# Ledger of designs, part 39: peptides against a protein of PDB entry 3EFO

Target 1, 262 residues: chain A of PDB entry 3EFO
Amino acid sequence: SQLADLYKSCETDALINFFAKSAFKAVLHQPLKVIREILVNQTAHMLACYRKNCASPSAASQLILPDSMKVLPVYMNCLLKNCVLLSRPEISTDERAYQRQLVMTMGVADSQLFFYPQLLPIHTLDVKSTMLPAAVRCSESRLSEEGIFLLANGLHMFLWLGVSSPPELIQGIFNVPSFAHINTDMTLLPEVGNPYSQQLRMIMGIIQQKRPYSMKLTIVKQREQPEMVFRQFLVEDKGLYGGSSYVDFLCCVHKEICQLLN

## One batch from the design tools (peptide)

Design b1_p19_2_s2 (made by RFdiffusion4, then SolubleMPNN; from b1_p19_2, 11 letters changed)
Fold by OpenDDE base, seed 1:
Structure b1_p19_2_s2 (fold): chain B 262 residues (1-262), chain A 19 residues (1-19)
Amino acid sequence: as target 1 above (262 residues)
Amino acid sequence: MEELVAEIEELLAELNAAR
């Protein structure tokens, strides 16, 4: 059907870019609560329409999403949790204005990365391979106390270190003997010169080259206070200043879809 | 739901790989 073809041709990243810009434009004229409700309703309606008209018969309790929109809910949740759409006293007006302006000028690829960061397990790097490690989902559940992770969202870059990170990797990256000796005030990695350090720097360079903005590097130690800032970018988790986890949001959307189909 | 999650993870991996 024409409708089925439409869903097949739909690109989630383009939709999110559209929804983000539309919502951020609407912020100037409509209450934030209304904007959030519209976004949720639009999401539910699109998915309900698919379920009703395009999906194969299945149990009503099952969440059936088109392939092109399977990741739409996670991105939508990220959009809903963005500071521009939240009225929280902890977030300055300047920050909201800044992020609004940034997103309004972002292309599809940039907005995709902005709303859902890339999280790379650096501790799994194979120095003999030219391939980048596979990204993991942006959730605390995917972190490891023994791991080192690089997070990038096009504006910020974080190097997160678990409390039990391998000393040999710490030495390789920072040229210090242990986790405790890592200086978190640095904004640049030292040029240690070993293959691991070189590969990490290369990866960071590749990530940076693809983006129009220079990403500042922040070194984050697990269980230290600055980790709270890093955790804000674990977008699948419950938001620090509100907003649902991805799982909770997905359940919410599912309920809305069911209500629309009844 | 587990199957769906697995599919979503796969899609996310593909998206991330394409970046």
Scores: peptide ipSAE 0.032, ipTM 0.697, DockQ to the pose 0.062
Fold by OpenDDE base, seed 5:
Structure b1_p19_2_s2 (fold): chain B 262 residues (1-262), chain A 19 residues (1-19)
Amino acid sequence: as target 1 above (262 residues)
Amino acid sequence: MEELVAEIEELLAELNAAR
């Protein structure tokens, strides 16, 4: 059917870009609560339509998403948790205005990375490989106290270090003997010159080259105060300001879909 | 839901790899 073809051709990245810009434009004229409700309803309606008209018969309790839109809910949740759509006193008007302007000018590729960062397990790097390590989901559950992770969202780059990160990697990256000796005030990695350091720098370079903005590097130690800022970019987790986890949001969307179909 | 999460994880991995 024509409708089935439409869902097959749908590009989630483009939709998120559209929804983000539409919502951020609407902020000037509509209450945030209304905007959030509209976004959730639109998501539910699109998915309900698919379930009703395109999906194979299945149990009503089963959540069925079209392949082209399977990641739509996760991105939508990220959008809903963005500071522009949150009415919290902890978020300054300037910050909301700044992020709003940024997103309004972003292309599809940039907004994709912005809303869902790339999180790379650096501690698993193969120094002989020229390929980027496989990204992990942006959740604390994917971090390890023994690990080192690089996070990038097109604007910021974080190097997160677990409290039990391997001393040999610390030495390789920072040329210091231990976790405690790492200077987190640095915005650039030292040129240590070993293969691991070189590869990490190369990876960072590759990530940067694909983006129009120069990403500021922040070194983050686990259990230190700046980690709280880093955790805000773990977008699948519960938001700092009360936003839902991805799992909770998905359940919410599912419930809404069921209500629409009953 | 577990199956869905796994599928989404795979899709996200693919998307990230394409970046």
Scores: peptide ipSAE 0.029, ipTM 0.664, DockQ to the pose 0.062
Fold by OpenDDE base, seed 2:
Structure b1_p19_2_s2 (fold): chain B 262 residues (1-262), chain A 19 residues (1-19)
Amino acid sequence: as target 1 above (262 residues)
Amino acid sequence: MEELVAEIEELLAELNAAR
């Protein structure tokens, strides 16, 4: 059917790019609350339509998504939690304007990474492997006090260090004896020259090469003040300014879909 | 709810694998 073909041809990354730009354009002349409501509504309706017209019969409790839109909800939630769509005094107008402008110029691939960052467990690196570590979910639950994680969203790069990060890794990366000695003011990793350092730098390089913008590196120590900024990029978690966790959001969307189908 | 969470986990796994 034409409708089925439509869903097959649609890609989540393209859709989120479209929705983001549309929403960010609308910010200029519509209330943020309305924009958010529209986005949620559109998401629910699109998915409900698929379930009704294209999906095979299934239990009502089951979430049925088209293959091309399986991760649409997670991206949509990220979009909804973006500072541009949040009406909070804590967010400066300049920051909103800046991010709005950035997204308005982003291609599909860039916006994908922007809304859902890549979070890599650096502490699991095999120095003998040329493979990138598998990304983990962007949630605090996936962090470890003993771990070191690299987060990148195409604009920012963060190296997060747990308070119990292995001293050997700290030394390998920063050439300092302990966590306490790490200088978080640095924007570049030192060229220590050991295999671990080299591999990390390689990974960072690979990530950077795929992006049009030079990502500024921020070193983040767990439990220090700058960590709060880092946590904002853990997009699956509950937002600092009232945004839902992904789980909660998806549950909400699912309920909405069910309601639309009743 | 548990099933939904499982589905979410699967979807997120797919997302990560696609990168």
Scores: peptide ipSAE 0.029, ipTM 0.676, DockQ to the pose 0.105
Fold by OpenDDE base, seed 3:
Structure b1_p19_2_s2 (fold): chain B 262 residues (1-262), chain A 19 residues (1-19)
Amino acid sequence: as target 1 above (262 residues)
Amino acid sequence: MEELVAEIEELLAELNAAR
């Protein structure tokens, strides 16, 4: 059917870009609550329509998503949890305005990274490899107190350090003897000159080169105040100010779909 | 749901790899 073909041809990245720009434009004239509700409703309606008209017969209790939109709920949740739509107090008005304007001009590729950051386990780096480490899901559950992680979303870059990060890695990256000695005011990593440091710098360079905007590096220590900012980018987790976890959002969407179909 | 989530995780991994 024409409808089935439409869903097959749909690209989630393009949809999210569209929804983001539409929502961010609407911020100027509509309450944020209304905008968020519209986004959720649109998501539910699109998926309900697919379930009703395009999906193979399945139990009503099953969440059935078109292949092209399997990650739509993930990205939609990220959009809903964005500071522009939540107006988080930890982010200045200027920053929100800035991000809004940026998204309004972002292409599909840039918005993809913006809404779902890349989170890399740096502590597992193979210094002999030229490949980037495999990204992990943007959730606190994927972090470890013994780990070091690099997060990038095209605008910001964070180096998160667990409280029990290996002293050897700390020494290798920062040239200091311990976690406590790390200066979080640094915006640039020192050129220590060892293979690990070089590898990390290379990774950071690769990430930066792919993006049109210069990403400021923020060093974040676990359990320190600045970690709260970092946690905002763990987009699959529950938000501090009304944002749902990915799992909760998925359940919510499923319920909405069921309501529309019954 | 769990199976779907796993599939989504795989898709996200692929997405990340393509970046």
Scores: peptide ipSAE 0.029, ipTM 0.664, DockQ to the pose 0.063; fails the geometry check

Design b1_p19_2_s3 (made by RFdiffusion4, then SolubleMPNN; from b1_p19_2, 8 letters changed)
Fold by OpenDDE base, seed 5:
Structure b1_p19_2_s3 (fold): chain B 262 residues (1-262), chain A 19 residues (1-19)
Amino acid sequence: as target 1 above (262 residues)
Amino acid sequence: MEELIEEIEELLEELNASR
């Protein structure tokens, strides 16, 4: 059917771009609560429609998503947790306005990265390899106290260091003897000149070159206060301001779908 | 639900690996 073909051809990242821009435009004229409700309802309706009209017969209680939209709930949750759609006093009007304007001008690729950041395990780098390390999921569960991770979302870049990061890597990146000696006030990595440092800088350069905006680097130590800002970009986790984890959101969407199908 | 979550998790891993 035409509807089935539509779902097969649907690109989740394009949908999220559309929903984001639509929602962010609506912010100027509609209450945030209404906008969030519309987004959730639209998500549920789209998936319910697929379940009803396109999916093979199965139990109504079973969650069935089209292959092309399996990650839609993840991205939708990220959108819902964005500061533009949150009515929290902790978020300044200027920040909301800034991010709103940015997203309104973003292409599909940029918005994809913006809503779901890239998180790279830097501590696994092979200095002899020209390949970038495989990104890990944006969740605290993927971090390690012994690890070093680079996070980028097209606007911000964070270098997160576990409290037990390898001293040799710390020395290689920062030219200091230990974790305690790392200065988090720096916005640029020192040019240490060893292969590891060079490779890290190369990776950062590659990430930056693909984006239209210059990403400011923030050094983050585990268990220090600035880590809270970093954790906001672990978008699969529960949000600082009450946003759901992706799993919880998926369960919520499933419940809504079931209600629509009954 | 658990099976689907696992499937989605695999897709997310693939998504991240493709970047």
Scores: peptide ipSAE 0.078, ipTM 0.737, DockQ to the pose 0.068; fails the geometry check
Fold by OpenDDE base, seed 2:
Structure b1_p19_2_s3 (fold): chain B 262 residues (1-262), chain A 19 residues (1-19)
Amino acid sequence: as target 1 above (262 residues)
Amino acid sequence: MEELIEEIEELLEELNASR
Protein backbone atom coordinates (compact mmCIF):
# COMPACT_ATOMS: atom_id res chain seq x y z
CA SER B 1 0.00 0.00 0.00
CA GLN B 2 0.97 3.60 -0.42
CA LEU B 3 1.01 4.04 3.31
CA ALA B 4 3.30 1.10 3.81
CA ASP B 5 5.66 2.49 1.24
CA LEU B 6 5.64 5.80 3.02
CA TYR B 7 6.72 4.26 6.29
CA LYS B 8 9.34 2.21 4.54
CA SER B 9 10.89 5.27 3.01
CA CYS B 10 10.71 7.38 6.13
CA GLU B 11 13.94 8.18 7.92
CA THR B 12 14.14 8.72 11.64
CA ASP B 13 16.79 11.38 11.28
CA ALA B 14 14.56 13.49 9.10
CA LEU B 15 11.61 12.99 11.39
CA ILE B 16 13.43 14.06 14.50
CA ASN B 17 14.73 17.11 12.69
CA PHE B 18 11.20 18.00 11.71
CA PHE B 19 9.77 17.41 15.16
CA ALA B 20 12.54 19.36 16.79
CA LYS B 21 12.14 22.39 14.59
CA SER B 22 8.38 22.27 14.88
CA ALA B 23 8.54 22.07 18.64
CA PHE B 24 11.19 24.73 18.95
CA LYS B 25 9.12 27.04 16.80
CA ALA B 26 6.08 26.36 18.93
CA VAL B 27 7.81 27.40 22.16
CA LEU B 28 7.28 30.98 21.09
CA HIS B 29 3.52 30.75 21.39
CA GLN B 30 2.61 27.59 23.31
CA PRO B 31 3.29 26.32 26.83
CA LEU B 32 6.10 23.82 27.10
CA LYS B 33 3.85 21.27 28.71
CA VAL B 34 1.50 21.39 25.77
CA ILE B 35 4.32 21.04 23.30
CA ARG B 36 5.64 17.95 25.05
CA GLU B 37 2.21 16.41 25.09
CA ILE B 38 1.77 17.08 21.41
CA LEU B 39 5.07 15.44 20.59
CA VAL B 40 4.19 12.32 22.52
CA ASN B 41 0.75 12.18 20.97
CA GLN B 42 2.07 12.66 17.48
CA THR B 43 4.60 9.91 17.98
CA ALA B 44 2.01 7.55 19.35
CA HIS B 45 -0.45 8.31 16.58
CA MET B 46 2.10 7.82 13.88
CA LEU B 47 3.20 4.49 15.24
CA ALA B 48 -0.35 3.41 15.95
CA CYS B 49 -1.24 4.13 12.37
CA TYR B 50 1.54 1.88 11.21
CA ARG B 51 0.49 -0.87 13.57
CA LYS B 52 -3.07 -0.68 12.37
CA ASN B 53 -2.59 -0.32 8.66
CA CYS B 54 0.83 -1.58 7.71
CA ALA B 55 2.07 -4.13 10.19
CA SER B 56 1.72 -7.86 9.82
CA PRO B 57 -0.84 -9.54 12.00
CA SER B 58 0.39 -9.92 15.55
CA ALA B 59 -0.77 -9.83 19.11
CA ALA B 60 -2.47 -6.57 19.94
CA SER B 61 -0.24 -6.07 22.94
CA GLN B 62 2.93 -6.47 20.96
CA LEU B 63 4.88 -3.35 20.12
CA ILE B 64 5.38 -3.26 16.38
CA LEU B 65 7.43 -0.50 14.85
CA PRO B 66 8.48 0.07 11.28
CA ASP B 67 12.10 -0.82 10.70
CA SER B 68 12.86 2.69 9.60
CA MET B 69 11.58 4.10 12.87
CA LYS B 70 12.88 1.63 15.43
CA VAL B 71 15.16 4.25 16.91
CA LEU B 72 12.59 7.03 16.74
CA PRO B 73 11.57 6.62 20.39
CA VAL B 74 15.06 7.19 21.68
CA TYR B 75 15.46 10.33 19.62
CA MET B 76 12.04 11.58 20.58
CA ASN B 77 12.85 11.06 24.21
CA CYS B 78 16.04 13.02 23.73
CA LEU B 79 14.04 15.84 22.18
CA LEU B 80 11.57 15.84 25.04
CA LYS B 81 14.38 16.11 27.54
CA ASN B 82 16.13 18.92 25.73
CA CYS B 83 16.61 22.11 27.71
CA VAL B 84 14.61 24.12 25.19
CA LEU B 85 11.51 22.16 26.13
CA LEU B 86 12.18 22.28 29.86
CA SER B 87 11.27 25.03 32.27
CA ARG B 88 13.84 24.49 34.96
CA PRO B 89 15.70 27.20 36.83
CA GLU B 90 18.91 25.26 36.42
CA ILE B 91 18.84 26.05 32.73
CA SER B 92 19.31 29.69 31.89
CA THR B 93 17.06 31.48 29.47
CA ASP B 94 20.09 32.39 27.45
CA GLU B 95 21.08 28.77 27.07
CA ARG B 96 17.60 27.81 25.94
CA ALA B 97 17.52 30.62 23.45
CA TYR B 98 20.94 29.75 22.15
CA GLN B 99 20.21 26.07 21.63
CA ARG B 100 16.85 26.83 20.12
CA GLN B 101 18.39 29.10 17.56
CA LEU B 102 21.06 26.57 16.70
CA VAL B 103 18.66 23.69 16.21
CA MET B 104 16.39 25.80 14.06
CA THR B 105 19.22 26.09 11.58
CA MET B 106 20.55 22.55 11.83
CA GLY B 107 20.44 20.07 9.03
CA VAL B 108 19.44 16.48 9.51
CA ALA B 109 22.95 15.25 10.16
CA ASP B 110 23.70 17.93 12.72
CA SER B 111 20.48 17.44 14.62
CA GLN B 112 21.09 13.71 14.75
CA LEU B 113 24.33 14.21 16.61
CA PHE B 114 22.88 16.97 18.71
CA PHE B 115 20.10 14.85 20.13
CA TYR B 116 22.14 11.67 20.43
CA PRO B 117 25.76 12.45 21.22
CA GLN B 118 28.82 10.44 20.40
CA LEU B 119 30.38 8.78 23.40
CA LEU B 120 33.86 7.47 22.72
CA PRO B 121 35.92 5.24 25.00
CA ILE B 122 39.21 7.08 24.96
CA HIS B 123 40.89 4.68 27.34
CA THR B 124 40.75 2.02 24.65
CA LEU B 125 42.61 4.05 22.07
CA ASP B 126 45.11 2.34 19.89
CA VAL B 127 47.81 4.89 19.26
CA LYS B 128 48.73 3.07 16.10
CA SER B 129 45.26 3.37 14.64
CA THR B 130 44.02 6.33 12.66
CA MET B 131 40.41 5.32 13.13
CA LEU B 132 38.04 6.68 15.69
CA PRO B 133 37.10 4.27 18.42
CA ALA B 134 33.68 2.75 18.22
CA ALA B 135 31.15 4.87 20.02
CA VAL B 136 29.21 3.39 22.90
CA ARG B 137 25.64 4.02 23.93
CA CYS B 138 24.96 7.21 25.82
CA SER B 139 24.26 5.62 29.16
CA GLU B 140 25.98 5.46 32.51
CA SER B 141 25.94 1.70 32.13
CA ARG B 142 28.55 2.06 29.43
CA LEU B 143 30.89 4.11 31.55
CA SER B 144 33.62 2.63 33.69
CA GLU B 145 35.32 4.01 36.76
CA GLU B 146 38.53 2.87 35.16
CA GLY B 147 37.70 4.54 31.89
CA ILE B 148 38.04 7.85 30.12
CA PHE B 149 35.32 8.93 27.71
CA LEU B 150 34.89 11.73 25.22
CA LEU B 151 31.37 12.96 24.59
CA ALA B 152 30.39 15.32 21.80
CA ASN B 153 27.04 16.51 20.50
CA GLY B 154 28.14 19.19 18.08
CA LEU B 155 27.84 21.97 20.63
CA HIS B 156 29.58 20.61 23.68
CA MET B 157 32.55 18.38 24.19
CA PHE B 158 33.23 16.62 27.46
CA LEU B 159 36.16 14.58 28.62
CA TRP B 160 34.92 12.39 31.43
CA LEU B 161 37.37 10.65 33.73
CA GLY B 162 36.57 7.80 36.02
CA VAL B 163 37.82 7.97 39.58
CA SER B 164 39.98 4.96 38.89
CA SER B 165 41.33 6.12 35.56
CA PRO B 166 44.78 4.70 34.93
CA PRO B 167 47.48 7.05 36.17
CA GLU B 168 49.51 6.42 33.06
CA LEU B 169 46.66 7.71 30.89
CA ILE B 170 46.17 10.70 33.13
CA GLN B 171 49.85 11.42 32.85
CA GLY B 172 49.65 10.95 29.13
CA ILE B 173 46.76 13.35 28.68
CA PHE B 174 47.28 15.97 31.38
CA ASN B 175 50.90 15.56 32.40
CA VAL B 176 49.90 15.20 36.05
CA PRO B 177 50.57 12.27 38.33
CA SER B 178 47.05 11.42 39.42
CA PHE B 179 43.34 11.96 39.11
CA ALA B 180 43.37 14.37 42.01
CA HIS B 181 45.80 16.65 40.24
CA ILE B 182 43.65 17.16 37.16
CA ASN B 183 42.51 20.74 36.81
CA THR B 184 38.93 20.75 35.61
CA ASP B 185 38.98 24.49 34.98
CA MET B 186 41.04 24.10 31.86
CA THR B 187 39.27 24.18 28.52
CA LEU B 188 42.19 22.95 26.47
CA LEU B 189 44.30 19.86 26.80
CA PRO B 190 47.98 20.46 27.33
CA GLU B 191 50.46 19.69 24.61
CA VAL B 192 52.05 16.71 26.28
CA GLY B 193 53.51 15.40 23.07
CA ASN B 194 53.28 11.65 23.58
CA PRO B 195 51.50 9.38 21.10
CA TYR B 196 48.44 8.98 23.27
CA SER B 197 47.99 12.70 23.73
CA GLN B 198 48.47 13.26 20.04
CA GLN B 199 45.93 10.61 19.17
CA LEU B 200 43.35 12.09 21.49
CA ARG B 201 43.91 15.54 20.09
CA MET B 202 43.56 14.15 16.60
CA ILE B 203 40.24 12.55 17.50
CA MET B 204 38.99 15.77 19.01
CA GLY B 205 40.09 17.58 15.92
CA ILE B 206 38.25 15.21 13.63
CA ILE B 207 35.07 15.57 15.64
CA GLN B 208 35.34 19.33 15.62
CA GLN B 209 36.15 19.53 11.94
CA LYS B 210 32.96 17.74 10.97
CA ARG B 211 30.77 20.23 12.80
CA PRO B 212 29.96 23.84 12.02
CA TYR B 213 30.05 25.01 15.62
CA SER B 214 33.04 25.30 17.87
CA MET B 215 32.73 22.97 20.82
CA LYS B 216 34.06 24.06 24.17
CA LEU B 217 35.87 21.32 26.03
CA THR B 218 34.79 20.58 29.57
CA ILE B 219 36.82 18.23 31.70
CA VAL B 220 34.70 16.26 34.10
CA LYS B 221 35.80 14.17 37.04
CA GLN B 222 33.56 11.39 38.19
CA ARG B 223 31.80 12.08 41.50
CA GLU B 224 32.49 15.78 41.39
CA GLN B 225 29.65 18.26 41.25
CA PRO B 226 30.16 19.27 37.62
CA GLU B 227 29.53 15.67 36.59
CA MET B 228 25.86 16.44 36.92
CA VAL B 229 26.06 18.55 33.79
CA PHE B 230 27.75 15.75 31.92
CA ARG B 231 25.12 13.25 32.96
CA GLN B 232 22.51 15.28 31.15
CA PHE B 233 24.09 14.12 27.93
CA LEU B 234 23.74 10.47 28.81
CA VAL B 235 20.47 10.67 26.99
CA GLU B 236 19.38 7.06 27.36
CA ASP B 237 19.31 7.38 31.12
CA LYS B 238 16.70 8.97 33.30
CA GLY B 239 16.93 12.71 33.10
CA LEU B 240 18.09 14.82 35.98
CA TYR B 241 14.95 16.89 35.79
CA GLY B 242 12.40 14.13 35.63
CA GLY B 243 12.80 12.98 32.08
CA SER B 244 12.32 9.31 31.35
CA SER B 245 14.94 6.81 30.44
CA TYR B 246 14.85 5.45 26.93
CA VAL B 247 13.34 2.18 28.10
CA ASP B 248 10.72 3.86 30.21
CA PHE B 249 9.78 6.13 27.36
CA LEU B 250 9.47 3.22 24.98
CA CYS B 251 7.11 1.52 27.38
CA CYS B 252 5.14 4.71 27.68
CA VAL B 253 4.81 5.02 23.93
CA HIS B 254 3.69 1.42 23.70
CA LYS B 255 0.94 2.01 26.20
CA GLU B 256 -0.23 5.07 24.33
CA ILE B 257 -0.32 3.13 21.09
CA CYS B 258 -2.37 0.39 22.69
CA GLN B 259 -4.81 2.94 24.01
CA LEU B 260 -5.23 4.41 20.57
CA LEU B 261 -5.87 1.02 19.03
CA ASN B 262 -8.38 -0.10 21.64
CA MET A 1 9.15 -5.71 24.53
CA GLU A 2 12.43 -7.27 25.52
CA GLU A 3 13.03 -8.46 22.01
CA LEU A 4 12.33 -5.05 20.62
CA ILE A 5 14.66 -3.44 23.11
CA GLU A 6 17.38 -5.79 22.02
CA GLU A 7 16.74 -4.94 18.41
CA ILE A 8 16.86 -1.26 19.15
CA GLU A 9 20.03 -1.71 21.12
CA GLU A 10 21.60 -3.41 18.16
CA LEU A 11 20.50 -0.62 15.90
CA LEU A 12 21.96 1.94 18.25
CA GLU A 13 25.22 0.06 18.30
CA GLU A 14 25.26 0.03 14.54
CA LEU A 15 24.40 3.69 14.40
CA ASN A 16 27.21 4.57 16.74
CA ALA A 17 29.62 2.42 14.81
CA SER A 18 28.73 4.12 11.56
CA ARG A 19 29.46 7.60 12.79
Scores: peptide ipSAE 0.045, ipTM 0.691, DockQ to the pose 0.100
Fold by OpenDDE base, seed 4:
Structure b1_p19_2_s3 (fold): chain B 262 residues (1-262), chain A 19 residues (1-19)
Amino acid sequence: as target 1 above (262 residues)
Amino acid sequence: MEELIEEIEELLEELNASR
C-alpha cells in the first residue's frame, strides 16, 4: 500500500529534525508541557497509524514499530529531554535560547548528533590505529570507573574520567601523576607530546572538523559536581530533571498507541 | 516488548558503530 511504502521511506533523522524545529519554534508561544504532549501525541499517532494500517495482525498489547522508525522513540525521548523543552531553573534562559537558535539552523546530520551524542571510550585507544574507537551507547551503564570517555554532541565536548582511570593515561593526557591532580578548570588539553595524547587530540580534531560549531571542552571527574551536567547527556538514562529513560518512554508511547487504537 | 527493546538496543549499537 501507499502508506506502507511511505513508512518504509521515512527517515527518522529527518523527522526528528522536523519535530525539533517545530517544537523549538512553538516554545515561544506555547507552554512547554503542551509542546511535550504534542510531540508524544504525534509520535503515538504516527506509530498507531502504522500499527493499524500497515502492520501484520498481532495482539493489541504488542508493540510494533516500522523498521524505519524503530529508533524514533529513542530520538524523540532525547528531544523531549533537551534543555529547550525541559525547563529547569538550573539551566539559564540564555543557554536554552542559545541551543534553541542553534537547532533551528541545524541540518539533519547535526541535529542527529545533537540529540544523541557520540560517546567514545578513550581509554581503549590504540595509538597504532588511525581508526576512531567505536562509540558506546549514551548511558551510565556503559561508563566505567576505570575508563575515560569523550562525549560530543556538536555543541559541547566532555572528557569524562573515572575515579579509577589508569594513572598512565592520566599522565599521558594531562601530564599529571594522578586523578586528583587533574585540573577540571582547563578548557584545553595540555600539549603532551606522547603518542596517546596526540591520538586523543587527533580524535577531538576529527570530531570538531565535522561540526560547524566550535565545541567547548569540559573536563569532568567522576563524582564531582560537573558530572551532573555530563550525565544529562547520557540521554538513554532517566533524566535528572524529569526525563524518562528510553525504555520508559517506549512504554509510554506504547500505552498511548494502544489508547489510540481502542 | 523486551524483544523489541533488545532489537532496538542492537540497532543503537549499530548506529553508534557507524559513527
Scores: peptide ipSAE 0.036, ipTM 0.680, DockQ to the pose 0.068; fails the geometry check
Fold by OpenDDE base, seed 3:
Structure b1_p19_2_s3 (fold): chain B 262 residues (1-262), chain A 19 residues (1-19)
Amino acid sequence: as target 1 above (262 residues)
Amino acid sequence: MEELIEEIEELLEELNASR
């Protein structure tokens, strides 16, 4: 059917870009709560329409998504949890305004990365490989106290270090003997000169080269105060100040779809 | 993106199983 073809041709990344820009434009004239409600409703309606008109018969309780929109709820939740729409108090008004303006000019690829950051397990690096390590889901559950992770969203870059990060890696990256000796005020990694350091720098360079904006590096130690900021980029987790986890959001959307179909 | 899709699919399966 024509409708089925429409869903098949739909691209989630383009939709998110559209919704983000529309929502961020609306911020100037609509209450944030209303904007969020509209986004959720639109999401539910689109998916309900598919379920009703395009999907194969299945149990009403089962969540059925078109292939082209399987990750739409993930990105939609990220959009809803963005500081522009959620208004996190730890983010300054100026920063929110800045991010809003940036997103208004972002292309599809940039907005996709912006809303769902890339989280890389740096502690698993193969210094002999030219490939980037496989990204993990943006959740605390994917972190390890023994691990080191690089997070990038096109605007910010974080190097997160677990409290039990291997001393040899710490030495390799920072040229210091232990976790406690790492200076988190630095915005550039030292040029230690070993293969691991070089590999990490290369990875960071590759990530940066693909983005139009220069990403400031922030070094974050687990359990230190700045980690709270870092955790806000773990977009699948439950957020502070009203942000839902991805799972909770997905359940919410599913419930709303069911209501629409009753 | 492909890896993310796979993870999401797994999550969706879990979600559906919990219903």
Scores: peptide ipSAE 0.029, ipTM 0.656, DockQ to the pose 0.710

Design b1_p19_2_s4 (made by RFdiffusion4, then SolubleMPNN; from b1_p19_2, 15 letters changed)
Fold by OpenDDE base, seed 1:
Structure b1_p19_2_s4 (fold): chain B 262 residues (1-262), chain A 19 residues (1-19)
Amino acid sequence: as target 1 above (262 residues)
Amino acid sequence: MAALVEEVDALLQALNAAR
């Protein structure tokens, strides 16, 4: 009962913050491979312990996660895919150092957003609502060629436009007649003044105000070269630099759990 | 896996809504 209570009280966001800072501290003294292995093992051990001691009987083939930690693997995979832990040559030492220092100073809320961005379907905005649209999972599979999405991770903000984005929305946001006329070099949205534009700006403002760092806006058109940068923030997908998809990571964790329990 | 995905979707949506 005590152990069950412990899992119920567990806060995934706090754990991820802790693991991130611990790992990022460890990079100074331990090989990256070892750090990644430790993180995976810790994840597997925690989940294996739950299954062994707290979970209802179930088939070994089933992945059983405590409610409080159901999203832990998602965030853990994001952590593992961070440039600080991957250390790919494509990323400068300065960038790695910068991100490391940033995370080391981040609170729980900031680190949560940093590792798993908000992806908002802007094309579904209700101009009469003051509420943020429901975020979608950070995967390409959740994008639509007909959609417009805002992504924010506390450091960067992207406005992604599908190739078939509605012209009326494009006109409403950019005051241009079509997708082809959108200037992706701009870092600020024009003040068009219509309700949709105002709502979008308000949403962006709300997101920005909650964060300590000013997020630069990048406008991204689907199928253009800069989209590759945007896709790096679709953290549930396979990373460009060798990181696993969320699904693949879940499979990996499940295998580790099974090994620990057998 | 399908059931897990659905659960994760719901959790992530709830989590994102709280941001």
Scores: peptide ipSAE 0.024, ipTM 0.664, DockQ to the pose 0.063
Fold by OpenDDE base, seed 2:
Structure b1_p19_2_s4 (fold): chain B 262 residues (1-262), chain A 19 residues (1-19)
Amino acid sequence: as target 1 above (262 residues)
Amino acid sequence: MAALVEEVDALLQALNAAR
């Protein structure tokens, strides 16, 4: 059917770009609460329509998503947790305006990275490989106290260090003897010159080359105050300002779909 | 729900790998 073909051809990244721009445009004329409700409703309606008209019969308890939209709830949750759609006083008007303007001009590829960052386990780097390490899900559950992770969203780049990061890696990256000696005010990595440092710099370069904006690097130590900023980019977790975790949001969407089909 | 999360995980990993 034409509808089935539509769902097959649909791309989540294009949808989220469209929803983001539509929502961010609406911010000028509609209450944020209404905008958020519309986004959730639209998501549920699209998925309910698929289940009703395109999916094979299944148990009501089962969440059935089209292949093209399996990650739509993840991205939608990220959009809903964006500062532009939050009315928290802790978020400055300037920050909202800035991010709104950026997203309004972003292409599909850029907005995809912006809403769901790339999180790379740097501590697992193979210095002989030119390939990027496999990204992990943007959740604290995927971090390790023994690990070092690079997070990039097209605007910001974070290098997160676990409290138990291997001293040899710390020395390799920063040329300091221990975690305690790392200067978090640094915005550029030193050119240490060893293979590990070179590879990390290469990876950072590759990530940067694909993006139109120069990403600011922030060094983040686990359990230090700046880590709170970093955690905001772990988009699958519960948001600092009341946003849902991915799992909670997925459950919410599922319930709404069930209500629409009932 | 667990199965779906795992599936989404695989998709996200694949998506990230393609970036």
Scores: peptide ipSAE 0.025, ipTM 0.675, DockQ to the pose 0.064
Fold by OpenDDE base, seed 3:
Structure b1_p19_2_s4 (fold): chain B 262 residues (1-262), chain A 19 residues (1-19)
Amino acid sequence: as target 1 above (262 residues)
Amino acid sequence: MAALVEEVDALLQALNAAR
């Protein structure tokens, strides 16, 4: 059917770009609560329509998503949790306005990264390889106290360090003897000159080169106050200001779909 | 739900790798 073909051809990243721009445009004229409700309803209706008209027969309790939209809920949740739509108190009005304007001009690729950051386990780097480490999901559950992670969303870059990060890596990156000696006020990594430092800098460079905006580096120590800012970019986790975890949101969407189909 | 989450995990990992 034409409808089935439509769902097969849909691209989640393009949809999110569209929804984001539509929502961010509406912010000037509609209450945020209404905008969020519209986004959730649109998501549920779209997926319910697929379940009803395109999906193979299955139990009503089973969540069935088009292959092209399997990651739609996670991205939609990221959009809903964005500071523009939540008006988080930690973000200034100017910053919200800035992000809104940026998204309004973002292409699909940029908005994709913006809403769902890239989180790289730097502690697993093979200095002999030129390949980037495999990204992990943006959740605290994927972090390790023994690990070092690089997060980038096209606007911000964070280097997160676990409290038990290997001293050898700390020395390699910062040229200091321990975690406690790391200065988090720096916005540039020192040029230590060892293979690990060079590899990390290369990775950061590759990430930066793919984006039109210069990403300021923020160094974050686990369990320090600035980590709270970093945690806002772990978009799959539960938000502090009304945002759901990915799993909770997925369950919510499923419930709404079921309600629409009953 | 768990199975879907795992599938989405794999997709997200692949997506991130392609970036």
Scores: peptide ipSAE 0.024, ipTM 0.667, DockQ to the pose 0.097; fails the geometry check
Fold by OpenDDE base, seed 5:
Structure b1_p19_2_s4 (fold): chain B 262 residues (1-262), chain A 19 residues (1-19)
Amino acid sequence: as target 1 above (262 residues)
Amino acid sequence: MAALVEEVDALLQALNAAR
């Protein structure tokens, strides 16, 4: 059917860009609560239509998503949790205005990265490979105390270090003997000159080259206060200011879909 | 839900790899 073909050809990244810009435009004229409700409703309706018209018969309790839109809920949740759409007093008007303006000018690729950051396990790097490590999901559950992770969202870049990060890697990256000796005030990695350092720098360079804005590097140690800022970019987790986790959002969407279909 | 999470995980990894 034409509808089935539409869902097959749907590009989630383009949809999110559209929804984001539409929502952010609406912020000027509509209450945030209404905008959020519209976004959730739109998501539920799209998925409900698929379930009703395109999906194979299955139990109502099962969440069925089209392949092309399997990640739509993830991005939608990220959009809903963006400061522009949050009515929290802790978020300044200036910050909202700034991010709103940024997103309004973003292309599809930029907005995709902005809403869902790339989180790379740097500790798994093969110095003999030129390939980027496979990104992990943006959740604390995917971090490891023994790991080192690079996070980038097109505006910010974070190098997160677990408390039990391998000393060899720490020395390779920072040229210091231990985790405790890492200076988190630095905004540039030292040029240590070993293969691991070179590869990390290369990866960072590749990530940067694909983005229009220069990303400032922030070094973050696990369990230190600045980690709280980093955790805000773990977008699948529950937000600091009341945003839902991805799982909770999926449950919410599923419930809404069921209500629409019953 | 668990199955969906796995599928989404794979998709997200693939998506991120394509960036």
Scores: peptide ipSAE 0.029, ipTM 0.692, DockQ to the pose 0.063

